# Peptides against a protein of PDB entry 3EFO, part 137

Target 1, 262 residues: chain A of PDB entry 3EFO
Amino acid sequence: SQLADLYKSCETDALINFFAKSAFKAVLHQPLKVIREILVNQTAHMLACYRKNCASPSAASQLILPDSMKVLPVYMNCLLKNCVLLSRPEISTDERAYQRQLVMTMGVADSQLFFYPQLLPIHTLDVKSTMLPAAVRCSESRLSEEGIFLLANGLHMFLWLGVSSPPELIQGIFNVPSFAHINTDMTLLPEVGNPYSQQLRMIMGIIQQKRPYSMKLTIVKQREQPEMVFRQFLVEDKGLYGGSSYVDFLCCVHKEICQLLN

## One batch from the design tools (peptide; made by RFdiffusion4, then SolubleMPNN)

Design b2_p16_6_s4 (from b2_p16_6, 8 letters changed)
Fold by OpenDDE base, seed 3:
Structure b2_p16_6_s4 (fold): chain B 262 residues (1-262), chain A 16 residues (1-16)
Amino acid sequence: as target 1 above (262 residues)
Amino acid sequence: MDELIAEIDKIASSLP
C-alpha cells in the first residue's frame, strides 16, 4: 500500500531532525510541557497508524514498530530529555539558547550524533591498531570503574575516568602517577608522546574531522561533581529531573498507542 | 545499534 511504502521510506534520523527543529522552534511560543506532550502524541500517532494500517496481524495490544523506526522512540526520548526542553538547573540559560540555535542549523547526521552520542571504551585500545574502538551503548551499565571512556556528541567531548582506572593508562594519557593527580580543568590532553597517547589523540582527531564544530574536551572523574553533567549524556538511562529511560519511554508510548487504538 | 534494536524487539514483544 501507499501508506506502507511511506513508512518504509521513513528514516529515523531525518524524523528526529525534523521533530527537534520543530520543537525547538516552538519553545519560543509554547510552554515546554505542551511541547513535550505534542512530541509524545506525535510519536504515538505515527506508530498507532502503522499498527492499524501496515502491521501484520498480531496481538492487538502488542507493540509493533516498523523496521525503519525501531529506534525512533529512543531518539525521541533523547529529544525530550534535552536541556532545551527540560530546562535543567545545571545548564545555564545561555547554554540552552546556544544549543537550541545550533540544533536549528544541524543536518541529519549532526543531529543524530547530537541526540545519541558516541561512547568509546578507550581503556581497550590496542596501540598497534589504527582502528577505532567499537562504540558501546550510552548507559551507565556499560561504564566500569576500571575503565576510561570517550563520549562525543558533535558539540562536546568527554573523557570519563573510572576511580580505579589503570595507573599506567593515566600516566600514558596525562603523564601523572594516579587518578587523584589528574587535573580536570584542562581542556587539552598533553602530548605525552607514547603510543597510547598518540592513538587516543588520533581517535579524537578522527571524531573531530567528521564534525563541523570544534568539540570542547571535558575531563570527568567518576564520583566528582562534573560527572553529573556527563551522566546526562548517557541517554538510554533515566535522567535527572523527570527524564525517563528509553525503556520507560517505550512503555509510555505503548500505553498511548493502546489508548489511541481502543 | 544492532544490539539496541534487538533489545527493543525483545521489550516490545514482552509489553502487555
Scores: peptide ipSAE 0.502, ipTM 0.927, DockQ to the pose 0.814; fails the geometry check
Fold by OpenDDE base, seed 4:
Structure b2_p16_6_s4 (fold): chain B 262 residues (1-262), chain A 16 residues (1-16)
Amino acid sequence: as target 1 above (262 residues)
Amino acid sequence: MDELIAEIDKIASSLP
């Protein structure tokens, strides 16, 4: 059907870009609560329409998502948890204003990365390979105390180190003997000159490529205070300020769809 | 992303 074709052509990345810009524009004129409700409603309506008109017959209460929009709820949840749409006092007005302005100018690729960061297991790097490591899910469950992870969202870059990170990697990256010796105040990695360091720097360079803004590097040690900021970018998880996990959001959307179809 | 999609499919199929 024509409608089915429409859904097939609708990509999540384009949709999230649209919704983000629409919402962020609305922030100037509407209460945040209303904006969030609208976003959820729009998501549910779109998916309800698909379920009603395009999906194959199935259980009445079953959640059915078009292939092109299966991850839409994930991204939508990320949008809903973005600081621009939150009125929490812990978030500075300047930060919200800044991010709002940035997103308003983002293309589809930029916004996709912004709302769902890349999380790369750096501890698995092959120094002989020029390929980027495969990104893992943006969830705490994918972190390892023995691991080192690089997170990038186009605006920020974090190097997260587990408390049990291999000393040899720490030495390779920072030229210090142990986790405790890592200086988290630094915003640039030292030029140690070994293959691992060079590979990491190359990866960081690749990530920075084609991004309109220079990403500031933040070194984060597990279990230290700054890790809280880092965890905010683990967008699949429950948010620091009470935002839902993507699973919870899926449930929420499902319920709303059911209500719409009743 | 494929893993995420697979998980979403699983969740979707399990929701009442």
Scores: peptide ipSAE 0.496, ipTM 0.926, DockQ to the pose 0.800; fails the geometry check
Fold by OpenDDE base, seed 5:
Structure b2_p16_6_s4 (fold): chain B 262 residues (1-262), chain A 16 residues (1-16)
Amino acid sequence: as target 1 above (262 residues)
Amino acid sequence: MDELIAEIDKIASSLP
């Protein structure tokens, strides 16, 4: 059907870009509560329409997502948890204004990365490989006390270190003997010159490629205060300010769809 | 992302 073809052609990255810009434009004219409700309703309506008109016959209560939009709820949840759409007093007006303006100018690729960052397990690097390590899910559950992870969202870059990070890797990256010796005030990695350091720098360079903004590097130690900021970028998890996990949001969307179809 | 999609499929199939 014509409608089925429409859903096949509609990709999540384009949708999230559209919804983000639409919502952020609406912030100037409508209450945040209303905007959030509209976004949820739009998501539910789109998916309900698919379920009704395009999906293969299945249980009426079953959540069915088109292939091209399976991760839409994840991205939509990220959008809903963005500081621009939150009314929390902990978030400054300046921060809201700043992020709003940034997103309003983002292309599809930019907004995709912004709302769902890359999280790379650096501790698994093969210095002989020319390939980037496979990104892991943006969740605390994927972090390890023994691991080192690089997170990038197009605006910020974080190097997260577990409390039990391998000393040899710490030495390789920072030229210090232990986790405790790492200076988190640095915004640039030292020029250590070993293969591991070079490989990490190369990866960081690749990530920076074709990005409109130069990402500032922030070193984050597990269990230190700055880790709280880092955790905000683990977008699959429950938000710091009460935002839902992606699973919770899926359940929410499912309920809304059921209400629309009943 | 593939893993996420797979997980979403599992979750979707398990929702009441």
Scores: peptide ipSAE 0.482, ipTM 0.922, DockQ to the pose 0.794; fails the geometry check
Fold by OpenDDE base, seed 1:
Structure b2_p16_6_s4 (fold): chain B 262 residues (1-262), chain A 16 residues (1-16)
Amino acid sequence: as target 1 above (262 residues)
Amino acid sequence: MDELIAEIDKIASSLP
């Protein structure tokens, strides 16, 4: 059917770009609460339509997503948790305005990375390999106290260090003897010159390639106050200001779809 | 991303 073909052609990255720009434009003329409700409703309606008209026969209560939209709820939840759409006084007006303007100019690839960052376990680097480490899920559950992770969303780059990060890696990256000696005020890594340092710099360079903005580097120590900012980029998890986890949002979408189909 | 998709499939199949 034409509808089936339409859903096959729809890509989540394009959809999230569209929804983000639409919502961020609407912020100028509509209450945030209304915008959030519209986004949820649109998501549910799209998926309900698929379930009704395109999905294979199955249990009526089962959540069925088209292959091209499997992760749409995840990205939509990320959009809903973005500071532009939150009505919290703790969020700076300047930050809201800044992010709104940035997203309005983003292409599909940029917005995809922005809403779902790359999280790389750089403590597992093979200095002899030219391959990038495989990204892990953007969740606290994938972090390790013994690990070092690089997070990038096209605007920011975070180097997160576990409290038990290997001293040899700390020495390799920062040229200091221990975790306690790391200066988190620096925005550039030192030129240490060893293979591990060079590999990390290479990875950072690759991530920066073809991005329209130079990403600011923030060094984050586990269990220190700045880690709270970093954790906001773990987009699969529950947000600081009450935003749902992606699992909770899936449940929410499922319930709404069921209501639409009843 | 494949892992996430697999997990979503699992969750979807488990929802009431």
Scores: peptide ipSAE 0.478, ipTM 0.922, DockQ to the pose 0.760; fails the geometry check

Design b2_p16_7_s1 (from b2_p16_7, 8 letters changed)
Fold by OpenDDE base, seed 1:
Structure b2_p16_7_s1 (fold): chain B 262 residues (1-262), chain A 16 residues (1-16)
Amino acid sequence: as target 1 above (262 residues)
Amino acid sequence: SQFEKLLDEMLDYYFS
């Protein structure tokens, strides 16, 4: 069917870009509550329509998604949690306006990275390999006190260090003897010159490539105050200023889908 | 849980 073909050719990246720009345009003339409801309903209806018309017969309790749409809910949740769609006094009007304008000009690839950051386990780097480490899910549950992680969303770059991160890696990256000696006020890594440092810098360079904005580096120590800012980019977790965890959002969408199919 | 399994399946696709 034409509908089945449409879903097979569906590009989630393009959809989230469309929904983001549509919502961020609508914010100028519609209440935020209405916009959020529309986005949730669109997500649920789209998935319900697929199940009704394209999916193999299955129990309503099971959410079966086409491959191209499997990641749609996670992106949609990230969109819903963006400050542009939240009315909180902790978020300045200028910040909301700024982010709105940024997204309105973003291409598909940029918006994808913006809404769901890349989180890389730097502590797993093999200096003998030119391969980038595999990204992990953007959740605190994927962090390790013994680990070092690089996060990038196209606008910001963070280097997160666990309280028990290996001293050898700290020495390799920062040329200091311990976690306590790391200066979090720096926005540039020192050019230590060892293979590990060089590889990390290369990875950072690759991430920065083809991005329209220069990402400033923020060094983040676990359990220090700046970590709170970093945690806001762990988009699968519950938002500080609103928004559900991805698990909670998925439950909500699932419930809505079931209601539509009943 | 069922939802955790679904999450893993979906994101495994994304990160593959």
Scores: peptide ipSAE 0.028, ipTM 0.683, DockQ to the pose 0.775
Fold by OpenDDE base, seed 3:
Structure b2_p16_7_s1 (fold): chain B 262 residues (1-262), chain A 16 residues (1-16)
Amino acid sequence: as target 1 above (262 residues)
Amino acid sequence: SQFEKLLDEMLDYYFS
């Protein structure tokens, strides 16, 4: 059907860009609560429409997602959790204004990465490979106290270090004997010169490549104060400022779809 | 993609 073809041709990245800009424009004229409700409803309506008109009959308890839109809820939740759409006193007006303006000028290629960061397990690097490590889901559950992770969203880059990170990797990256000796005030990794260091630098370079903004590197130690900032980029988790976990969001969307389809 | 596979696994677990 024409509807099915429409859904198949839909580009999720373009939709997220559109929804983000639309929502961020609406912030100037509508209450945040209303905007959030609209976004959830739009998501539910789109998926309900697909199910009603395009999908084969199935159990009412099932959430059916079109192939081209399966990732839409993920990014939609990330959008909903953005500080621009959160009414919390902990978030400064300046920060909201700044991020709003950033997104309003972002192209399609940049906005998706902005809303859902790339999280790479650096501790699994193969120094003999030219391939980037496989990204993991942006959740604390995917972190490891023994691991080292690089997070990038096109604007910021974080190197997160577990409290039990391997000393040999610490030495390889920072040229210091232990986790405790890492200086988190640095914004540049030292040029240690070993294969692991070079590989990490290469990966960082690849991530920075084709991005319009230079990403400042922040070194984050697990359980130190700056980790709180880092955790805000674990977008699938429950947000510090009231945003839902992705699981909770999916349940919410599912409920809305069921209501729409009765 | 890898992400889509992970998403599908999660969605299947919760909603299928």
Scores: peptide ipSAE 0.021, ipTM 0.603, DockQ to the pose 0.103
Fold by OpenDDE base, seed 2:
Structure b2_p16_7_s1 (fold): chain B 262 residues (1-262), chain A 16 residues (1-16)
Amino acid sequence: as target 1 above (262 residues)
Amino acid sequence: SQFEKLLDEMLDYYFS
């Protein structure tokens, strides 16, 4: 993906892979609380180090991060929000074990996409363009009731439909007249054959390319029950099972940095 | 990218 390619040039993806595997290994022998604290501390320490050593005097009040580290906090928060590192009874042991094993076998590129999904506003597609639409941040605030979004994390693919999705796009994708007529039980898009449908299928193909797993497609209607599952992949938002929003995480890390620098 | 800009804005907000 364009987003993945952009950050592959950075060491951040490798760091996240390392931290993820290290943490997931440690889960077997250490309390989750300790593991989480270590990850937060590492994040704060790294950022504090860069602030102390890399910030110019003119920018002393501003954290200037190397390109390779700019996205580390967001990924770290995603890691902390993963079910493997959450001690919640609502999360089954089997689910934790499953995701743990998945990540333990993931390469750098796979883990990057896994922890921070690609969210594409496909309602903005230009059928004449060969480029993927620019990914948006994984937050509900970036969704639109009038929009259609494709989310992929390397394992799952979701097509999210706003309640006010354009009927013409619905017709183009599903060959049905309205939002209400969309069958969410389908796991494959119909081959409607129009340019928009073809473009979407192409995009889905590109996303699936070079992924080791075939991503199952889930059609999600806004405000229907399955949307709850989809929202768990909006990793910058507050998690259902105790994970902090990215904003809250940044605030926490900031406080920790201040403590380290003073 | 748009994502980078947004991330930078967030980082600047909390770490400035």
Scores: peptide ipSAE 0.023, ipTM 0.623, DockQ to the pose 0.102
Fold by OpenDDE base, seed 5:
Structure b2_p16_7_s1 (fold): chain B 262 residues (1-262), chain A 16 residues (1-16)
Amino acid sequence: as target 1 above (262 residues)
Amino acid sequence: SQFEKLLDEMLDYYFS
């Protein structure tokens, strides 16, 4: 149908950009509670409409999404969990204002990466391959104590190291013998010169080349205090200052969809 | 896309 074609042609990245800017504009004249409700309702209605008019007949308990919109709930939850819309006392007015202004000027590609960061398992790098490693979901459940992960959201870059990261990789990246010897105060990786180091630097370069702002690098050790900041970028998890996990949000949206379809 | 594949696994688990 024509409607089905419209849904299939929708780009989630463009939609999230639209909703983000609309919401962040609305904060100037609407209560945050109202804005959040609108976003949830819009999400549910869009998905319910597709389910009703575009999908084959099925049980209301099933969540059916077109390919182009499957990731929409993820992005919407990330938007809802942004500090601009959370309104927690722990978040300064200046921070909210700053984040708001940033998003208001972002293009589609920038907002996509901003709301859902790229998380790469660096410990799986093949030095003989020119391909980037496959990204993983932004959740603590996807991390490994034995792993090393690079996270980038267009503004910040984090290199997260598990407590059991392979010493050979640590040596390759930092030129130190062990996890304990890594200095987290550094903002630049040493130029060790081995293939693994070169590959990592290449990946970081590729990520940076596509972004308008220079991303600051933060080295994060698992279980150290700065890891808390890093965890805030694991957007599918429950936030420190509130906001639902992706799973919880999906359940909420699913419930709303079912109600709309009854 | 890669992301869609990851999400599909999640969606299948919870809603199919």
Scores: peptide ipSAE 0.029, ipTM 0.668, DockQ to the pose 0.103

Design b2_p16_7_s2 (from b2_p16_7, 10 letters changed)
Fold by OpenDDE base, seed 2:
Structure b2_p16_7_s2 (fold): chain B 262 residues (1-262), chain A 16 residues (1-16)
Amino acid sequence: as target 1 above (262 residues)
Amino acid sequence: DLFEKLLEEMLDYYFS
């Protein structure tokens, strides 16, 4: 949420929307390799120009890039990792076409959430608080076997449960005694009626607010097969179908900067 | 934050 909020407060959200739509239009008449290279080049170029012309030398102990530039690479990587821009036979043409059309109609706010999901550690919820828990970065490293996380990207909502999720929370959410008893075929949470269940439902409602689509809920157990789908939304990690981790992307951007300026 | 810092460190390495 913090990253998303930061991004929404700057011009980069509009840029990502623009780049996404431009790229998704270009896939119809340009090779994916070229499109990807252009996106990386644009990212590197913008960063290089800013660093050269705008960064002050006195900021050695501080982050030099403005907030807008800080989050731009994150979203650019997410864009590059989208199935529309991946040339993998494992991704059906229908899926690519579907997501392409979705993004082509998305506004700035929607595309922002779509490319970088909101990941909430709901196991940390304070039932007496009206505030949403702080979102964590979309990486497996931020998950825990003892945790329960809610992920939403405006189209899909996932409730991820660690194998060691607290039984009391499982009971509170699902009204079952243990992790093993959770039915992942459910698309709706039961109305258990306890404060934790109510708060979770409230959070889900808040997330759903102002979204153009009703997000389908998928319950995901750690280490079960459906988790692989969930992991694709951990956009900072290495993608299943060739997408780079954010760290790897940064390295790629660095190399591109070197190529641009030498 | 860590990744943004990493990016900036990389940029600093190149431009400094």
Scores: peptide ipSAE 0.023, ipTM 0.602, DockQ to the pose 0.158
Fold by OpenDDE base, seed 1:
Structure b2_p16_7_s2 (fold): chain B 262 residues (1-262), chain A 16 residues (1-16)
Amino acid sequence: as target 1 above (262 residues)
Amino acid sequence: DLFEKLLEEMLDYYFS
């Protein structure tokens, strides 16, 4: 059908960009509650429409999504969790205004990375390979106390160190003997010069080169206070300021889809 | 868990 063809050709990244800009424009003249409800309803209706008109028969208890829309819910949840769509006193007006303006000027690729960061397990780097490590899901459940992770969302870059991260890697990256000796106030990695350091710097450079904004590096130690900021970028987890986990959001959308189809 | 499986499928698509 024509509708099925439209769904197959649908570009989720473009949709998210559209929804983000539309919502961020709407905040100027509509209540946040209404905007959030519209976004959730829009998501549910789109998916319900597909299930009704395009999808093969399936149990209502199963949420079957077309390939082009499978990632829509996760990005939509990230959008809903953005400070622009949240009214919390802990978030300054300036911060909301800043992020709003940023997204309003972002292209499709930039907005995708902004809403769902890239999280790389750099502790798995093979110094003999030029291949970048595969990104992992942005959730605390994917972190390891023995690991080191690089997170980037186009605006911020974080290097997260587990409390049990390998001393050899710490030495290789920071030229210090242990986790305790890492200075988290630094915003630049030292040029240690070993293969691992060079590879990490290369990866960081590649990430930066693809983005229009300069990302300042923040070094984060697990269980230290600055980790709280880092955790806000683990977008699949529950947000600090009222944002749902992806699982919770998916449940919400699923329930609404079922309701629409009944 | 159904939702966990769905999450994995969605993200496999994203990271593919």
Scores: peptide ipSAE 0.023, ipTM 0.635, DockQ to the pose 0.719
Fold by OpenDDE base, seed 5:
Structure b2_p16_7_s2 (fold): chain B 262 residues (1-262), chain A 16 residues (1-16)
Amino acid sequence: as target 1 above (262 residues)
Amino acid sequence: DLFEKLLEEMLDYYFS
């Protein structure tokens, strides 16, 4: 009963914040491989422990988690895929150091957004509504060639445009007639002055207002070179420089859980 | 397929 109550009251966002800071601190004293293994093992053991001691009897093939723990694996995978723990040569030492220090000082809400970005379908905006569009999962499978998406993780902001983005929206946002005319070197949207432009700017303002750091805007065209950077923030997908897709990670964790329980 | 369904379930908490 006590253990069950503990898991029910678990704040996943706080837990991820703790694991992130602990891991990033450990980087100074332990090999990355060891840290990564610890995180995976901790994930598996925590979930296995819950199932063993708290969950009702069920088939071993089913991964049953309390609601508060359901998002733990996705965040853990995001943590494992962070450049600080991957330490890939494609990421500069300065960037890794910067992100490490940022996370070490982040609050729970900031770290949550940092590890799992907000991806908004801007092409669905209702100019008469002040509500933000519903976020979609951070995967390429949720993008559309006909869509425009805004991604923000508290540090970076991307405006991704599909190759078949609606010309009227392109005109509304950039004051240009077509996708080909969009200048991706700009870091600020033009003051077009129409309702759609104003609404988008308002949304961007709301996102920025809640974050302690100023997010630089990057305009990304689908199928252009800079899209590679954008895709790194689609955290549910397989990483370009390593790291599992969320599907693969779940398979791995599920297998380990089964082994622990058998 | 099974794990895709699991993905959806796991993220429902976050996106609902």
Scores: peptide ipSAE 0.024, ipTM 0.650, DockQ to the pose 0.807
Fold by OpenDDE base, seed 4:
Parts: C-alpha cells; structure tokens; sequence
Structure b2_p16_7_s2 (fold): chain B 262 residues (1-262), chain A 16 residues (1-16)
C-alpha cells in the first residue's frame, strides 16, 4: 500500500503541517539556527517522553507510540532539509521566499507529500494491475541503475532513468531505441500507445489528479547534470546544502534523547 | 509496507 494511504487515519500529516508552518512563520523573527534546534529538540523531547513514560526496559522495540510519533522523525528531517530552513548562501532569497509562501498555504495532505516525495518504481509495473506501485523510500540506495523511477512531491515530477534501464521499457516509454536517445528536454511523454506507456501515463495522471498544482515533468538520466536536482528530492539522503541524511538525523536525535534521559 | 519498515528502523535505532 502507498505510504500516504496509511496516514489517512493518523495525525502525522497534521503535525507536519503545523510544524512546517510554525517554523516557516518563525523564520521571520528568529534565526534559522534557533528554529532548527527547536525542531530537533522537539523531536527528541517527544520521543524521549514516550520512551521514558511508556517503554519497558526489556521490550523497548514494542513501545506503543501514537501513529503521529511513529513517522514524525522522518518528516521532521525533511522539514529541516527544506531550503527555507537551510542557512546556505547557495540558496537564493527568492527561492526561500517562494517555497516559504507555498508551504504556508498548503493543506495538510499537500505538505505531507511536499516534504516527503512519492518515489515509485515503475520499471516493474504490471500492466494488468490497477494499483499504483508501492512507493520506496526517498534514498539513492533504493534506486537501481536498471530501474526507472517516478518522483512526485506535488510541485515537481521527475522521471529518473538508470543508465542500464531496460531498452524495452525505454522503447515503450519514449519510442527510442536506447537510453542515449532519450531527450531530457521534453516535459511530456510521447503517446506511444503500448500498455506500458498507457499505464505510466495513467499513474502520472492519478498522481496529478490528487494535487492542486500542475506538476511539470522532468526527465532525468542517471549521471547527467540534471540528476543533481533530482537528488535533492531524495530527502533521506544527505542534502547538497547541509541537510542531514535521515540516518544522521536519527543519530542526532538519539544523542539528544540520551542527553534528556541520561 | 513502507510505513512498517520505516517504523521498525526508527524503533530499532532509538529504543534498542
């Protein structure tokens, strides 16, 4: 099942929206460093509190946490990795202002998808299936040189192709004989008309239908320059402009938890 | 399930 579907009955999306808007409001009056620290501390405090009060020393892995708490850290890291909260000179003021304003107006569902993109492995599509592919975690480790992945965050859509993508799929999607022949300047997939192409377009359509913004498609070839932009949406990886990998973030949070509890 | 996998990873790291 899709990760987003699991959140329909939980409060995680609401919390993420709240934290995002709160943080993005705070940037007008507080240093970014302070805001980032607050978010990290809040994450740590929340987890520490539940660990302290609800965890059994012998069965900590069975700690009962609210659904919102269960996945909050990954989204908090994504929030921290947003350009609005990154104090880097490489990020233009205009971009910060733009994304800030976008998030400030986003609904609960939109902000969730915005901060943690949907990454779909479409190279293994069953053309007879009516279900969307199961999303994978937004990390390069989940990509494959032989794979083709669709990424969407509500604002942008990327079709990432591995250097060893199956020629038959390339032919099916782009109607070209090989990876080298793919034109990455296109923003629309050709109407090839085969079942695979049709299914891919259907998937893209479904994704688009759920979003208030029209997502422009960017075709990305692995190991080409545009892939750098795509990689910024692999939010669990280390960010180009100082954002932590999810692992590093968890490590940081863990340290703070230990400081709080020990 | 991606959610469960993520949760498991988080729980293992934080509470083990």
Amino acid sequence: as target 1 above (262 residues)
Amino acid sequence: DLFEKLLEEMLDYYFS
Scores: peptide ipSAE 0.022, ipTM 0.624, DockQ to the pose 0.127

